# Ledger of designs, part 339: peptides against a protein of PDB entry 7UQJ

Target 1, 160 residues: chain A of PDB entry 7UQJ
Amino acid sequence: PELYQNFNITPPRGVLFHGPPGTGKTLMARALAASCSSDERKITFFMRKGADILSKWVGEAERQLRLLFEEAKKHQPSIIFFDEIDGLAPVRSSKQEQIHASIVSTLLALMDGMDNRGQVIVIGATNRPDAVDPALRRPGRFDREFYFPLPDVKARFKIL

## One batch from the design tools (peptide; made by RFdiffusion4, then SolubleMPNN)

Design b2_p29_1_s2
Fold by OpenDDE base, seed 1:
Structure b2_p29_1_s2 (fold): chain B 160 residues (1-160), chain C 160 residues (1-160), chain D 160 residues (1-160), chain A 29 residues (1-29)
Amino acid sequence: as target 1 above (160 residues)
Amino acid sequence: as target 1 above (160 residues)
Amino acid sequence: as target 1 above (160 residues)
Amino acid sequence: SELEKEREERQKIEEEAAEARAKALEEEA
């Protein structure tokens, strides 16, 4: 009986960091990148905001996402961090909903198209995991979720 | 548009492990050190207890903290683990409060003075995050917090 | 005063993943293996189910566990993943309880006998941490526990 | 290493999440 599977364990293509505001999701993603960086092995950290993908690149968002993934692949090992990824959620307006659907569809395809041999990790952060498209949360995409609890509110207020 | 920031992602200078007694905070810090150690890259693990800094080094505590950080810098990559860091919290007595304030001030300065290029990670563990000086929990110090929940109390009592 | 312990920090021999069904325990173990795998350093992933150890290897279970640990040691760095490790818990029948006790005793001895210098990580996953033998959850065995919460049930149902 | 940090951070996050959810469920109950 074969004792081991050499899983070409496809690194989970995406990790979803979710939880209340100020729980350190962005700080965690940065520190993962820093801790993964050695003097011999620098990790390239790419950051995008979900809302900026919609607002700054009207009509070019899909192309900018493709370029982001290509550059991340070129600069392996790399982390792509999507801060506020719920900013890609369909807004209640029909015209925005179509634009959102195209952008989300592009992100789905890029995550699905990641060659499992790439040293590219995708991290999404949100305060609203319920607002992230369910399709992004499927296996082979943001298939890992991590909740960030508030440190005890009293302890947090002592830090502020 | 610049797709990547080479964040000189300053590794968070400090990580606070907090939670109920017996949640494995100390075990976790040790295993972080072990798992970061490869045959080619041994991590040096420094351990201090918060209460020992006050009691064992009366009048030399600040100097011993400086020496600890110097040795950690000399033996990079390294982890400094402060177990029971709430033992540095001001006790209700005025004379102890002044001594505590000096020691905490020294620790603040040492954490602030860590060159972001150093492979030194500082971990603090406490059962009382509310007793840790708020100044230690600011950005660039113990700016990350991690709660250690009790495994289900019934499951924990089965382990004991 | 000796400032540092070069802890031969024995990597925790075992990590227990526990939590409700479908929280991604198995997916996490796989992705840990994948992310620890570099092109230069492939991690060998071994998977066993707790129930299969009892049912498929009646009378050979102890030998198969020994062989599993030997192969994991031979193919270092490696991960041994026990899915559904609570399947090794004593069932209410006395004859099964004796067989379970022997298998659990063998696993205890194998975890205790892991030379701290081995790059072998043992991961156990369960939905019932209360059903895992307390002896397996002691220091030097599955001495780390990680709860996998349900993503918010509404968010999970959006993913399904 | 980083994976154990990520794992430990994940697991800590997950454990904290469980307690926060358990508290939230206790507050909703």
Scores: peptide ipSAE 0.000, ipTM 0.174, DockQ to the pose 0.042; fails the geometry check

Design b2_p29_1_s4
Fold by OpenDDE base, seed 3:
Structure b2_p29_1_s4 (fold): chain B 160 residues (1-160), chain C 160 residues (1-160), chain D 160 residues (1-160), chain A 29 residues (1-29)
Amino acid sequence: as target 1 above (160 residues)
Amino acid sequence: as target 1 above (160 residues)
Amino acid sequence: as target 1 above (160 residues)
Amino acid sequence: MAEEEERRKIEEQEKAAAEARAKALEEAA
């Protein structure tokens, strides 16, 4: 039996970078992209802030997400970085406005609709992984999570 | 004296990703591979779980490791990711079964035998770096270690 | 308005990897370089230790930095990794010897002088980000910071 | 209270630094 799961790395459809502010989440995403960019191969980096998509684009947020993914697909290889993704896709509650539900549904569909061969990596950064809709954290979406700890946790443990 | 150690990056023969469960160790390995994979340049990602090699391949584990490294070499550039490597290569103790010792010895030899020019990166992930055989953590093997901290360390410092 | 900040990732002129000793800072830099190196595309990795530049090259340190950046530019795509960069570029104080000020000024100028199109990534590693000259942590320099936490922080929070 | 204010100041400084970085990247592009 062909034991080598040659993961032709289905580029992780989503990587969740979680950890407090200032922990370098955005920075990892950009470093990954920069380290892999050459003159022959430029990785295109798209950055969006979740709260900005929700606040600036009320009613157009779904369309802006679609356009973002289309543009990322057009400029492959690409990274889509969602900073503060907990602002874009909060946990579904019965009290959530339909707007949030639609944005989350759109993001779910976009992540699910990315062909396994697509060279689009989606990185979500959050300070509150528990505030991200669990549906986004499922396989084929942000199925992959990185913790970025605070610098001060190191400093404090040297003082104790 | 030629001060530019142009490390023609002897690809780190091994990178140890250590940290508790759910800290994104597997994820970093895959993100690295995905970010560096293009249509022109596919990085092949081989994933194995240490406990699976030990449990599923008792008596064949050494052979499966050899085959894994050969296949990774054949499909260069490649990443071999060992998840839960502490299950594959526990600390050598006088009480360890010969099976564990043989698997560890095989992995040591395979990592040592990787030509410095090989485009094979070995990534081991563990929750217990102290449970990994120290011989694997030596230069030319997993000489390179990443800590992946728990999400909860951040959460707790917000509650105090 | 063209919302897609296609960050043609101006390769982060500098990435600061900060965190306690043994946290894998050097290792991330090398893993990034290795993952992105192919037969067609070798990333050249230059490593320097901050304290070594200061101690071994007193009076020549500025020249050695210039030569390092020139050589990195010549061998693009390249990574310059400064380990213990807090030893190279300590916080400017009124009591700092002119030597330290000159080295810091040279590094600032070299980072600022890197063309946005340059395929040179500078990575600084420090255990003490607060001991690094804040001028180096500004946009266009080490504007990008990664925290590498201690392994023991995870272990302790499971025991508590 | 004091620790919350210090955290808030750090978060505001980090936000201001992030905004300054974003702006500097926009001006460079």
Scores: peptide ipSAE 0.000, ipTM 0.190, DockQ to the pose 0.036; fails the geometry check
Fold by OpenDDE base, seed 1:
Structure b2_p29_1_s4 (fold): chain B 160 residues (1-160), chain C 160 residues (1-160), chain D 160 residues (1-160), chain A 29 residues (1-29)
Amino acid sequence: as target 1 above (160 residues)
Amino acid sequence: as target 1 above (160 residues)
Amino acid sequence: as target 1 above (160 residues)
Amino acid sequence: MAEEEERRKIEEQEKAAAEARAKALEEAA
C-alpha cells in the first residue's frame, strides 16, 4: 500500500512472484513488507500458504479467505502474501478438484472486490505460474508478474 | 525451529550463509526467522554482529555470548543470527589476536552445548568463509553452508 | 523502468532504501530488478558501491558516475543501484572531504539531468540516511524513501 | 554515539563487503 502510495501508483490488486525455487520470492515479499512499514506508518503483513488454507480449513477455506481480506482491509495499509499460491488456485482444467474451484472463485471475487483505492496489496508466490488459474493472472487481479531467476548456480541457497 | 519442524529435519546447530556482499545473506536469515514464526508459534530472532561483540564488550564478549545463548534457549523457538561472523571468529592461525581465540573457544563450546532437541538455530553470515575458524565449520556447529552468489552482473531479472 | 511503466507512474528519479543492516535493502533492489525484466523487456541492472567509486577512481569518480548514467541510459530500461550510497555522498557538513563535495555535485547534476521520461531508476541503499547529503534526498532525486526495519520478533514488516 | 558506531560499523561492513566483491570479481575475471 504505502509503497504504491509513495510512488503515486494505483496499487495493482495483485502481484505474482514466480520463478525457480530458492530465487527469493518469499524473501522478497517479506522484504517488501519490511520496507513499506515506517515507525509512523506500519504495514500489517498477512502471510498464508496456499496448501495450508486447503488442508487446515476444509469446508471453511472460503470463509477464511473472506476473513483474511476483511482483516487486511481493517488493518490498512496491509500486504497479503500467499506463499505457494498454486496450492490455493490450481488450474480449473484439473477436473477432480471441485472444492478448489469454489476457493478460486472466492479469491477471484475478493480480488475483484478490492477497491483500487484500498491500501491492500496481494502478493502471490509460486514456482509454477502455469499451475495458477489463468483467471487470477488477468487485469485487476495478479496482473503484475515478477520473475525471480535462478541466481547463478552458486546462489543455491540450500535451505536444508 | 518451525522451518525445520515443518521439514522434519533435525535442525542443524548452525548454518553458515556465505557469499559476496549484497547477495542477501542477512535478508535471508531475517526472512527465515519471519517465515518460521506463526501466530501460534512466534520465533524470537536474536541478531548480533561479529565485530560488535568484540568492540562493545572487550573483556566481556564471552559473557555476552553465554547470555545470548541462554536468552535464546529461554525464548525458544529462537534464531541467533551472527552477521559478519568472521569478525567474531577469525582463523586461529592469525597469531596476533589472542583475544579472539577465547571468544572462538566460547562460541565453539556454546554450539557444542546446544542440545539438538533445542529449538535454537544459529545462522552465521560472512563474505569470507575462509576467514571463519575451520573449527566452527565442523559437524555439529556450522555444518550447513549456503552460498549466496552474486547475481551475475547481467542478472537480467525478468519481470514479465 | 518497466516496473514504473507497468504502473503508469512517472518513475521517481531516485529511491532511497534505508534501514538497519541485514534488513534486505540490497536484496530488495536486486529482486526489484529481477521482478522488472520480462523475456520481452529485459532491464539492465547496474550495481555500484559508494565507497568503491571513491576508492577505485580517485580523481575519476565524477567521470565514472557520468559513464554509469550514460551506460544506463543507453541500455534502457535500466536500474542503477548504489549500495552504501552514504559512502559516495557524505553529508557536506563534514568539512574535511572537499573531493567528496565534487562527487556529490556530479551525482546531483546527473539525477537532475535525468529526463523523467527516461527508463532509468536509481536506487540508493544505506544504513545511514543521515549520512547521505540532504541535497540528494530532495524532490526529483532520492525523493522516495523506503525503510527496511529489523524484523522485530513479530514479522511486522515496517515498509516506509 | 550508538548511531554513529552502528553507522561506522555498517561502513566498515560495507567496505569489507565491497572489497570482498571486488576481490571476487577480480578472481572471477
Scores: peptide ipSAE 0.000, ipTM 0.210, DockQ to the pose 0.089; fails the geometry check
Fold by OpenDDE base, seed 2:
Structure b2_p29_1_s4 (fold): chain B 160 residues (1-160), chain C 160 residues (1-160), chain D 160 residues (1-160), chain A 29 residues (1-29)
Amino acid sequence: as target 1 above (160 residues)
Amino acid sequence: as target 1 above (160 residues)
Amino acid sequence: as target 1 above (160 residues)
Amino acid sequence: MAEEEERRKIEEQEKAAAEARAKALEEAA
């Protein structure tokens, strides 16, 4: 938010970091958190995994998401980083599809409910952007996508 | 610039990312560019390699640097990323030393000539900070250094 | 292997990359693979997640690990990268503890069975080194640990 | 099959990344 306010740009509610595994998405998210933190103004970094939201939070995922967004709002400026956000994607079971649909619906509502004045940035990271629910990639949600390209093998040969 | 003004810090004209290869320097530069970009205000990211400046631009490197800085100024907010900036370092030939000295002198002048109000950030990345001309590391140039720590060289020797 | 031979160090059979999430463990592993690859000698990079070994390979995890090590040996020089190797840790169910114990035992045997002349490097990455089975951290296994420190927030304040 | 599909997805992602880099290099050239 402040980063974008300082650039007179509407802060995206969400940023999708996508690209092959090991392209530094998680590193960049933490790096953005650390870089936007000062000794005077620490950015609070919240990290969750998409798979953990489905598997560890079975039956409480929606509540845990709400609590996460409330805590992020309380500790703003903050970053909510969803690693492996494609892990919110349904497994082929109808019961998991319903749970997924409910969790995704909750995340949509939380992102839509973010006050544009809020200093909460949501970063989603995935290796599979096409496995992320298209509803999450709409304007006002993860409407900014950053592709993390693999470092060209040739460029790495020049590095080492 | 604005990012640093908002932090009440004198905007560095240049930032040196240094550290061993594969520590994420190029990734960080691109991600800073992407994170500072919005739909309303895209940061233009210019990438050059130090070795390409010497090898591809032989006899025109100074002109190409000027054009690069002019274009970066035209498309501000912008980032000029020099990957492998130590590749501007001379090879042991006296002729390459003179060419290097001229190119480095031109880069110094361009960095010194950057208006502090300009939204052009220069990021240099290197694996060999000691191979970067000390004149480039002075105040008003690459006066902010970020060490991308290797995993402790001893620990990397423990890895590989 | 050759990288270590060139450093006159006994190649570890396994290297544990540990540190907070987003410290570049996966990036570094891929970086090492790419950097040790030449046009003449490509390193084959095998990636698995600890959680996938337990969840996707239920009942075949041991076989899949054997096949992975055989394929890595066939395509040497190679790196086997286990991301989230702490995900091999048992969940609270006794049945999962037995499955975990069998999988870990298989991984131990595979690492112990690696010929020191083999150009197979095993890299484990975790955010929780204390959740990795101590048997995996013994000499001849993941006997080299690399801590990926968080980039000092202060060092980043020198960038931004 | 799943490993080949994951390898193929990684290769397709590597190819798409190489193409996106080639395009980013072409747009930077």
Scores: peptide ipSAE 0.000, ipTM 0.202, DockQ to the pose 0.043; fails the geometry check

Design b2_p29_1_s4
Fold by OpenDDE base, seed 5:
Structure b2_p29_1_s4 (fold): chain B 160 residues (1-160), chain C 160 residues (1-160), chain D 160 residues (1-160), chain A 29 residues (1-29)
Amino acid sequence: as target 1 above (160 residues)
Amino acid sequence: as target 1 above (160 residues)
Amino acid sequence: as target 1 above (160 residues)
Amino acid sequence: MAEEEERRKIEEQEKAAAEARAKALEEAA
């Protein structure tokens, strides 16, 4: 019996945007949110800044993440965009306080739990992909990565 | 003698990108920098984050601004992009320290001095246009404004 | 009598976004559309794909363009975004059928007619700026160009 | 030198991956 392992290409639950500042990560996330939104199928876009979640919600950051994911599920199809996710989910190997490890653990669990969450896409943007916990960059989490580079010099824009 | 007020529409020396976070301000600025660059006429793109200039260069922020504008002039045609310019040039009416007032004054003088600076474009990006000193938003400075809103649900863009 | 030729810097009626695919051209146009829209001053955003106008409206593409521009005028301030405008407005020097020449002629006339059209901005996006009729790239039409380059190698996009 | 070349290679791979994904985004949208 030939085990056709259907590589169930689980649609990326999370996508990591990384690259230098001002490369369009945040813009692209917003574009995707509205792009998946048709007239009939509005996508709800949730945006959080990683540093804001850590600083504004001392001791409640985990709860705020859970609430965010529940709201996103409630308003599905939805996109959760974490701007500056390196500020929210720093590498566990960095001597950062236990609080950061707990927030990362919560985010991991929330992303792993998206199997049952329906049409929620998570986008993390960072200037420092290597500052993001590698556990978040594994299959079933931010398993797709897009670097956002400096746009090529030869490609000059005059929208202004 | 009818005073033809030659509205010398001085090409905007500065453009303010404003709008909610993650609306593409930073992307657009980078896109502009690269876009004005042809194979023959490379635009040098200088990027600074407003908060970084304030925090990293305590007491040297003015000098760093001057150096930035001189480098931009030296490498013209050039674009200076200030990401989070509200962090660099907060409203003077806010009870912020004399240092902030001096930085704003230096930025004003540098922008006013662009008459003799050749092909240097300054782009400021902010989520809080009203947190940017109104003096920067006057003719000859950031005299053109582009709001960057949440892209409409039905109309989010595919070019990435 | 010194003829001060007031270079009537007609605000760009059209802006061309060009650059490699996936460089944020489409994203930027939506950002601009939504951007010029405040709570008080809603900008109506009209989006068309160049290939769609040609393919869906065989024999009616000119009429659809006219209707689009009239709707945009009716709902001013407005933005008309042509995604893949090279599909709509191919270079006339290419041996493309008379139909394409007529569509380009109509678009030229509509853009020229914007003097009387009020606050309508046209944005064309293309991966092939040289495939866009040079007549569209002249003053009073797509007279401002933004190239959208490949973002820098270290920073390629992660929203997918 | 080696770190800069490795960084350039990583950058080039990340650039190639981003173009592919940008294309996939354009195609999926």
Scores: peptide ipSAE 0.000, ipTM 0.236, DockQ to the pose 0.222; fails the geometry check

